Peptides against a protein of PDB entry 9IZ0. Designs and how they scored, part 257

Target 1, 345 residues: chain A of PDB entry 9IZ0
Amino acid sequence: ITCLGSNGHTYKQLVKGGNDDLRQDAVMEQVFEQVNGFLRSYRKTSQRNLSMRTYKVIPLALKTGVIEWVQDTIPLGEYLDSAHKVYHPKEWSLSTCRKLIAEKQMEDLETRLKVYDLVCRHYRPVFRHFFLESYADPVQWFTTQTNYARSTAVASVLGHVLGLGDRHGQNILIDKTSGEVIHIDLGIAFEQGKKLPVPECVPFRLTRDVVDGMGITGVEGVFRRCMEFTLETLRREEDSLLSVLEVLRYDPLFSWLISPLRRMKKQKMQLENFNQPESGNITTDASRDPKIQRNNVSGESEAERAILKVRQKLSSTLSVEASVGELIRIAQDPSYLALMFCGWS

## One batch from the design tools (peptide; made by RFdiffusion4, then SolubleMPNN)

Design b2_p24_5_s2 (from b2_p24_5, 14 letters changed)
Fold by OpenDDE base, seed 1:
Parts: sequence; structure tokens; C-alpha cells
Structure b2_p24_5_s2 (fold): chain B 345 residues (1-345), chain A 24 residues (1-24)
Amino acid sequence: as target 1 above (345 residues)
Amino acid sequence: DVLKELEKLLTPTVARELYEILKE
């Protein structure tokens, strides 16, 4: 829809209806705005204009609301699929790569690593071309690539600390004007991504294409330094951040657990992205509900556990540099990326 | 026959390479 603002400007807005709790997105955006306050107050982050890009979410009712349409954006996955067809027309399709990774999803790590390596050899990074195509002026190119590396660093630290899940290429938008990343669909947080049918094993998305967009220095340039400054800021503001999360503990509309319906929907979308509609009635007999013992872990006990994990991730036991070094290592480790739904791009 | 399915999706060389990896 298009809405007329009180300022006389027209804004495009997405009306979202369905099983997705927009209150989760709205709450996470409120947490990001608080973190942006901390990033603005700290000299090292403020001097670099470090922020998590936010968008307005207005919940209207349970599972319905209005989302601000982020203008001049493209999903990372949409750009990458298009760019791979242009720059590497002889390489494998995204569907072929997905099918091969899925076919071996139940195999051992060694087999999955061999398949991941093979997919990587036949699906090479292209995200560098986003900046080379879009910005003919060298100053604009450098500025936009720098903004990309900075915003990706902030989103990576914050995504790890808050345990943001489901960080696939359709849930990461690229701003075509600034080069900044915008994370959407925030309803998988506090490590609930580990409860997906394909468990998330990485702290944030740092695939080969995500790194290729950083330019010749990769992770060792602007990205690493901006991760360090962001983590240093979050460690300084630990008590402030935890106080914001404690308010959510008492929000009866906030769910600390991924709903069974949302898990099933994500499972179905993961499986349907593998099935082209060959007309085979695979009646997935949903009757084998694995009796996952609903340990009636009270929502309060899960909130406490989530807050404790945030505190543990902000621990000063390791230096900022050592902590960031370990996060970057894990996020790029083939042994984790080979286990992901789409770890190759 | 997994090799024949791979040969429909891949070049014969890559289909064989993958089949050997997948046969282990």
C-alpha cells in the first residue's frame, strides 16, 4: 500500500498478514535502535557512522501489521542468482547446488565437505560485481563498498550477540544507494535457528559472496576493525542492553521460542525450494510428529536462558580481537558452512 | 542409477567425479 505521511510525503508500505508474528520483528527493531544509540555515543563507532539499518514495523494485531518498504533495495540472494547467470553462465545453477547439498544432508561431515567443495568450485563468488556495476565513480565505489563492509560488521556482531537466525540471502537486503545491509524477518532470534530442520551452525552469514563484496582485503580490512569496535561498544553497554532484554521478558506478546507452526513453515519452504513441482504426491505423512517432549520450560525460563547467553557472548574473558577472530574463523569454517542450507554463496 | 541422474544435471566429467565422491 502507499500511505500519505503527516509530512505530506507518500511512503510505500507492505501489509504483512499470516502466521509470522510481526511483534518479534518490531521488538528486534526496537533493540537495534537502542544499540544504534550505543554506537552513536561511543567515539570509535560514531566516527565511522556504524549502525544497524532499521525499518519501521507497526504491529496492528496478532500476526498482522505494516512494514516500511525499504526503497531502492534488492535481496542479496536475488542479486547473486542474477549475477551468477551473467558472470558464470557455464557454472551450476543455484537449484543444482541446492539439490546436491540436500541429497547429502544426512551424510557424514567428510562427505558433506566434499560436496560443499565441489559446489564451491562450480559456483564462484560474484558479489564484487555489485559495486563495480553500480558505481562508475571511484569515490562512490569506495564509499559504498566501505559502507557495505561496515554495515555487515555491525550486523554480524549484533546478529551473533542476539542469536539472529534464518540469515539466508532473501532475508538480507542490499541498499543500492548506500551499499548497506538491511536484515529482515527477525522472528528467529536467541539461537532458535539451531531448532530449524537444518540447524544453524555459524554465528552470522560470512559466505564467500558476503566476503567478495568486501573487496580485495576481504575480512581483514574495514570489516574486522568494525566488528571489533562494535563488540567493544556492546561490551561497554552490556548492562544497558541486558536491561532492554529484561523488559522483553515481561512482554506477553514476545515469544522467546520459535513456534511449531513457524518451524513447519520454514521446513516446508526449505523442502519446497528443493522440489521443483514434479507432481509426485509425497504425502509427507505429518503423522510422525516426533514426540519432542514439550518440556514445558516456562517462557520465563527460556527468557532467562536467552539473556544468560547474551551475557556470555558479551563476556570480557577474551580480548575483543580474540573474540572477533574466533567469530570470523567459525563463520568462514567449511566444516560449518557445509552443514548450512546455502553455505557456498 | 545415480550416475545417469548426475549426467543429466552435470557434465559427464563432473558427474563421474561426484559419483565417485558419492559412492564412498
Scores: peptide ipSAE 0.029, ipTM 0.645, DockQ to the pose 0.033
Fold by OpenDDE base, seed 4:
Structure b2_p24_5_s2 (fold): chain B 345 residues (1-345), chain A 24 residues (1-24)
Amino acid sequence: as target 1 above (345 residues)
Amino acid sequence: DVLKELEKLLTPTVARELYEILKE
């Protein structure tokens, strides 16, 4: 849809319909706007223009809404697949890598590490080329790469603290003008990604290609320091952030749990990518929508547990530097990445 | 035969390396 704004500007908007609850996205965007307020209030974060890039979500009805079309963006995964074919035309396809990781997904950690290493040797990082190709001016190149590292640092801290799941390359957009990351499809939060058929084991996406985009310093320098400043700000604003989340506890439109439908949709998308023959007994008796009485009691206990986990992640028991150091270590650890659906790129 | 499918997609060396990993 194209809408004329009250300012006389024309905006493209995406109408999303179907089974996805855009209310989750709208609520998470509101949390990001509040966090962006905190980041603007502190000198260390404000001087670096640290922010989570947001997009407007207007929920219209159950499972329908309007999303702002972010102009001049590309999905990270789309860029990486295209660039990998150009720069490494003799390496494995993304589909081959996915198939091999999937075929061994039920095996022990040792076998999964061997497969992950093999995939990594035959699918090399290319994301540095985004900046090298897009920006002929060295100042523009350095600025956009810096903006990428900064925005990725903010998104990584927020993604960990809020337990954002489903951070695959299609749910991360790159702004071609600024180099900033834009996270979309926010309907898996508060560690509900751990309840997926392939559990999410990393705090945020920090794969080899995500690191390759940071340039020669990788995670060291801009990224690490911006994570530290972001976490320092969130620890200072803990009570303010928790107060925002407590408002969401009473939002009847917010779901603290992954919907069974969304879990099944992701399970199906995982199985379809694997060409595994459907072993028979998924009776998709779609007709028995069990009236899962959303026992209000179960929702409240899950909200309380989610808020408690946020508080635990904001704990000052470890220094900011130690906490960020451990998060970066875990997010890059092959023993976790080998367990992921797509940990190699 | 998984090895023959790998040999169609990969170099014989990589197909064999994969087959040994897939056979374990």
Scores: peptide ipSAE 0.029, ipTM 0.651, DockQ to the pose 0.033
Fold by OpenDDE base, seed 3:
Structure b2_p24_5_s2 (fold): chain B 345 residues (1-345), chain A 24 residues (1-24)
Amino acid sequence: as target 1 above (345 residues)
Amino acid sequence: DVLKELEKLLTPTVARELYEILKE
């Protein structure tokens, strides 16, 4: 739908219905708005305009809502698939790479590392071309690439601290005007991604293409510095952040457990990507099990565990520089990337 | 030789199928 704002501007809105619970997304966007408050209050982050890009989510019911249509965006995965076909037409297709990784998903780490290396040699990074193609002016090119590295750094720290999962190329939008990243589909938080059939092993997405978009300095430039300043701000505001999360502990609209519907949808998408035959006996009758009452006691225990993990991730036991250094190392480690459904791009 | 690398990781049938896709 298109809405006319009180300012005389027209805004496109997406009315979403069906099986998607928008309440999780709306709550996570509220947490990001609070964090953006902390980033604006701290000199080192404010001076760099560091923020998590947000979008408006208005949940209307359990499965319906209105989402802001983010104009002038493209999914990272859509751009990368198109750009690989243009710049490397003689390399392997994305489907070929996915099939190869899927066929070896049950093998040992050594075999999976060899497969990952082979895929990486036949599917080279291209994301630098987004900035080179889109911005003919050198100042715009530099500005947008800098904005990309900054926004990716903020999203990476927040993704780690809040345990945001399922950060694949379709859940990351690139703003074509600013170069900033926008994270969508926020239904997996507080390390719930580790409970997926293909578990997330990395703290955030820092694949070869994500790094290639940062330009010649890669992670050692704007990205590392902005991660450090973001983590320093979150450590300073630990009590404020934990207080926001404690409010969510008692929010009846927030689920500390992955919804059965989202779990089934993610499992189905994973099975489809792996060409595994649907074992047809997913009995739909899970709607009647009185486990709904057991969910409150398990939800409180999961909330407490989630808050405890956030506190642990904000610990000052290591310096900001050491903590960021370790996060960057783990996020780029082939031993974790080889275990992902799409760790090569 | 890409085919020999594929044959180390895959069945000869799948390795050959992927190698033909790479020749086009």
Scores: peptide ipSAE 0.041, ipTM 0.733, DockQ to the pose 0.031
Fold by OpenDDE base, seed 2:
Structure b2_p24_5_s2 (fold): chain B 345 residues (1-345), chain A 24 residues (1-24)
Amino acid sequence: as target 1 above (345 residues)
Amino acid sequence: DVLKELEKLLTPTVARELYEILKE
C-alpha cells in the first residue's frame, strides 16, 4: 500500500496478513526505541551513533498490521545465496548444504561436526563482497562496513539480552545505503528459540559470513568494541530496561511464550525445506484446532522467568570484556553452529 | 584522516594494520 503522509510525501507500506501476530513485533520495536534512548544518552555509544535499526509496525488486529517498507534493503540470506553462486560457482548449493545438515540432524555431535566441517569447506564465506561491490569509493566502503559491524554489534548484544530467536538470513536485512542491519520478524524472543524443533544454541548470529562482512579484522575490530560499549550501556540502564519489560508483563496481548502456530509453522518450514515439493494439495482441514491444553503456567510466571534471565545477562559478575569475549566465543563455536539449522553461513 | 577514524573504532595495532592495507 502507498500512504500519503501529512507532510505530502508518499510512503510504501507492507500490509501483512495471516497467522503472524504483529503485536509482538510492535512491542519489540518499542523496546528497541527505549534502548536507542539509552544508547543516545551514554557518551561511549552516542559518540559512535550506536543504535538498533528500527522500523514502524502498526498492529491493526490479532493477525493483521502495517509494516514500514524499508527501501534499499536486501535480506542477508538472499544476498549470500546470490553471491555464493557468483564467487564460488563450483561450490555446493545452499540447498545441498541444507540437505546434508538435515540428513544428519539426529546424529551425535561428532558426526554433526564432521558434516558441518564438510559443508564449510564446500561453502565459503562471501559477505565481504557486498561492500566491495556496492561501494567504489574507499571512504564509503569503509564507512558502510563500519556501520555494518556497529549495527551487528548492537543487534548481537540486544539479541542476546532479549533472547531474540529465529535470526536466519531472511530475518536480517542489510541497508544498501548505510550498511546497517535491520532485524525483522521479532516474534521469537526471551529464549523461546530454544523451544524450536531445532533449538537455537547460540546467543546471536555470528556465522562465517556475518564475520566476513566485518572485513579483515573480523570480530576483533569495531564489532567487539561496539559490543562492549553496548553491553556497558545496558548494564548501566538495567533498572530502566527492566521497567520497560515489566510493562509488558501486564500487557494481556503480549505473549512471553512462542505461539503454538509459529512453532508449527517453523516446524513445517524446517521439514518442507527437506522434502522436495510434492505438489500434494494436503488441504489440512484447519477445523480441528486441538485444544492444546494451555498448561496454566501463568503468563506471569513466564514473564517473571524472562525478566530474571534478562537481569542475569546484565549481571556485572564478569567484566564487560570477559562477557563479550565469552559471547563471541560461543556464537562462533563449531560445536554450537553444527547444531543450528544454518550455522555455516 | 582514515587512520584517526580507524583508531576510534579499533585497537591502535589493528587500526594501523588496516590503514597500511588500505594504503596499498
Scores: peptide ipSAE 0.000, ipTM 0.251, DockQ to the pose 0.013

Design b2_p24_5_s3 (from b2_p24_5, 14 letters changed)
Fold by OpenDDE base, seed 2:
Structure b2_p24_5_s3 (fold): chain B 345 residues (1-345), chain A 24 residues (1-24)
Amino acid sequence: as target 1 above (345 residues)
Amino acid sequence: KELEELKKKLTGTVADFLYEVKKE
C-alpha cells in the first residue's frame, strides 16, 4: 500500500496478513528503540553512531498489520545466492549444500562436522563482493563496510541478550545505502529458537559470509570493539532494560513462548526447503485457532525465566572483553554451525 | 591532512583487500 503522509510525501507500506503476529515484532521494535536511547546516551556507543536499525510496525489485529517498507534493501540470503553463482559458478548450489546438510541432520556430531566441512569447501564466502560491487568510491566502500560491521555488532549483542532466533539470511536485510543490517521477523525471542525442530545453538549469526562482509580484519577490529561497547552499554543500563522487559510481562498480548502455529510453520518451511521452491501461494485456510486458554500462571513463569536469562547474560562475572571473546568463539565454532540449518554461509 | 591519511589508509585497505581477492 502507498500512504500519503501529512507532509505530502508518499510512503510505501507492506500490509502483512496471515498467521504472523506482528504485535511481537512491534514489541521487539519498541525494545530496540529503548536500547537505541541507551546507545545514544553512552559516549563510547554514541561516538560511533551505534544503533539497532528499526522499522515501523503497526499491528492492526491479532494476525494483521502494516510494516514500513524499507527502501533500498536486499535480504542477505538473496544477495549471497546470486553472488555465489557469479563469483563461484563451479561450486555447489545452495540447494545441493542444503540437501547434504539435511540428509545428515539426524547423524552424530562427527558425521555432521565432516559434511559441514565438505559443504564449506564447495561453497566459499562471497559477501565481501557486496561492498566492492556497490561502492566505487573507496571512502563510500570503507564507510559502508564499517557501518555493516558496527550494525552487525549491535544486532549480535542484542540478538544474544534478547535471545533472538530464526536469524536466517532472509530475516536479515542489508541497506544498500548505509551498509547497515536490518533484522526482520522478530517473532522468535527469549531463546525460543532452541525449541525449533533444528535447535539454534549459536548466540547470533556469525557465519563465514557474515564475517566476509567485515573485510580483511574479519571479526578482529570494528566488529569486536563495537560488540564490547554495546555490551558495556547494556550492562550499564541493565536495570533500565529489565524494567522495559517487565512491562512486557504484564502485556496479555505478548507471548514469551513460541506459538505452536509458528513452530509448525517453521517446521514445515524447514521440511519444504528440502524440496523444490514451489512458489505456491499457500493460502492456508482460516482454521479457527482454538482458544488456547493461556494459563496465565505458565506465561508469567516463562516471562520470569526469560528476564532471569537476560539478567544472566548481562552479568559482570566476566569482563566485557572475555564475554565478547567467548560469544564470537561460540558463534564461529564449527561444532555449533554444523548443527544449524544453514551454518556454512 | 586527515582526509589524505584516511584516503591513504583506505587505499591501502582496498589494495590489500583486492590483493587477497586476487589470491583466491
Scores: peptide ipSAE 0.021, ipTM 0.536, DockQ to the pose 0.013
Fold by OpenDDE base, seed 4:
Structure b2_p24_5_s3 (fold): chain B 345 residues (1-345), chain A 24 residues (1-24)
Amino acid sequence: as target 1 above (345 residues)
Amino acid sequence: KELEELKKKLTGTVADFLYEVKKE
């Protein structure tokens, strides 16, 4: 829809209807706004303009809302598919790569690693070209690539701490003006991505194309240091962050668990993207009203477990540098990426 | 050619920026 604002400006808005609860997205955006307050309060993060890029979500009803249309953006996955066809026209298609990974999904780790390596050889990174094509001025090129690395670092720390799932290339937008990343579709949080049919095994998305966008230094320098400063800030503000999450514990509208319907929808989307036949044992026992599993007792125990996991991720048992070093290592580890739905780009 | 020359010119600026970011 297009809305006229009280300021006389016309705003595009996306009306999202159906089975997705936008209340979870709205709550996560509020958490990001609070975290952005913490990042502005500390010199090390404020001097670097570190922030999680946010967008407005207005929940209208159960499973219905309005999302702000972020102007001048492109989905990362859309850019990568287009750019890969231009720069590597003799390499494999994204559909071929997905098929080969899916055909080996039930095999051992050694077999999955061999297929992942084969896919990686036939689907090379291209995301550096976004910055080189879009910004002819060297200062603009450097500034936007830096903004990308900084925003990706903040999103990676927050994504790990809050356990954000479903971080595929269509749920990550690139701002064409600033180079910043914008994370959308925040309905899988608190490690509920591990309950997907293809479990999420990485703390955040740090695939070869995500790294290629950081330029010649990759993860070393801007990205690593911005992750460290972000994690240091979140450790200092642990009690403030936990207090925000405790308010959400008592929000009857917030779901700490992935809904069965959302899990089934994501399962279907995964199967469609793999061109796998629906194995007919999706017993659509539509008779199990998804309302029945909102037993208050299960929700409270899962909220407590989620808050405990956030506290554990903010633990000072390891240094900031050691913690960030381990997160970066795990996020780039082929043994985890080979298990992912799309770990190669 | 021009792209590689651009990369080379900016490599210094990137290194300096990384050095500044590492010092803080």
Scores: peptide ipSAE 0.029, ipTM 0.601, DockQ to the pose 0.013
Fold by OpenDDE base, seed 1:
Structure b2_p24_5_s3 (fold): chain B 345 residues (1-345), chain A 24 residues (1-24)
Amino acid sequence: as target 1 above (345 residues)
Amino acid sequence: KELEELKKKLTGTVADFLYEVKKE
């Protein structure tokens, strides 16, 4: 839908209908706006214009709403698939890489590391080309690459602290104008990604292509430093951030847990990306709702556990530098990336 | 090639600049 704003500007809006709870996205966007307030108030982050890119979510009902269509964006995964075909036409397809990783999903870590390394050799990073292609002017190129590294740093810290899951290349948009990242589909938060069929083992997405987009310094320089400033800001504003999350504890419509339906949908999407479209009408008769005994772990107990984990991630036990150093190490560790659905790109 | 070298130089110089402005 295209809406005319009161300011005379036309805004494209995506009407999302279905089983996806847009309230989760709307709530997470509200948390990001509060964090953006903290980033604007703190000198070290304000001077660098550090922010989490947000988009407007208007929930109209539990399962329907209007999402602001982020104009001039591309999904990271769409760009990378296209760019790999252009720059490395003799390398393996994304489907081949996915298949090889999947075939070894049940194997030991050593076998999975060998397959991951093999995939990495046949699917090389290309994301630096996004900036090289899109920005002929050196100043624009530098500005956009810097904005990318900065926005990725903010999103990485926030993604870790809030335990954002499902951070695959289709859920990360690149703004073609600014080079900033925009995270979408925020309904897997508070470490619920660890409950996926392929558990998320990394604190945020810092794959080889995500790093290649940072340019010649990789994670060193702008990215590491912006992570440090973002974490320093969040540690200073810990009580304010926790107070925002405590409001969500009392929202009866906020889900601290991944829904079984969403878990199954993500499981199917992970499996269907491995099989060619066999037209088999697997009418999974949704009638066998396994009585997963909702152990009445009260939604309150899960909220309390989530808030406690956020507090633990903001702990000053380690320096900001040590904490960021460990996060960057874990996010790039082949032992974790080899376990991911798409850890090579 | 020249544009890519210029881009590398600019990336390095401003990374260094951003490191220097932080040591103050």
Scores: peptide ipSAE 0.030, ipTM 0.612, DockQ to the pose 0.013; fails the geometry check
Fold by OpenDDE base, seed 3:
Structure b2_p24_5_s3 (fold): chain B 345 residues (1-345), chain A 24 residues (1-24)
Amino acid sequence: as target 1 above (345 residues)
Amino acid sequence: KELEELKKKLTGTVADFLYEVKKE
């Protein structure tokens, strides 16, 4: 739908219905708005205009809501698939790479690393071309690439601290006007991504293409420094952040567990990506299991565990520089990337 | 306003770049 604002501007809105619970997304966007308040208050982050890009979500019911349509965006995965075909037309297709990784999913780490390396050699990074081809003016190119590195740094720290999962190339939008990243589909938080059929092993997405978009410096300079300043801000505001999360502990609309519907949807998408035959015995009868009442006691224990993990991630036991250094190392480690459904791009 | 914001962004970016070049 298109709405006319009181300011005379027209805004496109997406009405979403069906099986998607927008309440999780709306709550996570509210947490990001609070964090953006902390980033604006601290000199080092405010000077760099560091923020998590947000979008408006208005949940209307359990499975319906209105989402702000983010104009002038493209999914990262859509751009990368198109760009690889243009810049590397003789390399392997994305489907070939996915198939080879899937065929080795049940093998040992050594075999999975060999297949990951083989895929990486036949599917090279291209994301630098987004900035080079989209911005003919050198000042716009430099500004947008800098905005990308900064926004990716903020999203990476928040993704780690809040345990945001399922950060694949379709859940990351690139703003074509600013170069900033926008994370969508926020229904997997507090490390619930580790409970997926293909578990997330990295703290955030820092694949070869994500790094290639940062330009010649890669993760060094702007990205690393912006991660450090973001983490420094979150450590200073730990009590404020934990207080926001404690409010969510008592929110009856917030689920600390992945919904069975989202789990099934993600499992189906993973099975389709792996070309595994649907074993047809997904009994739809999970709607009648009295496990709904067991969810409250398990939800409180999961909330307490989630808040404890956030506190642990904000611990000052290591310096900000050491903590960021370790996060960057783990996020780029082939031993973790080889275990992902799409760790090569 | 836009020029001051651009100047602030550039100053932060140059400082971050110069900081990494000094660590090598």
Scores: peptide ipSAE 0.219, ipTM 0.795, DockQ to the pose 0.013

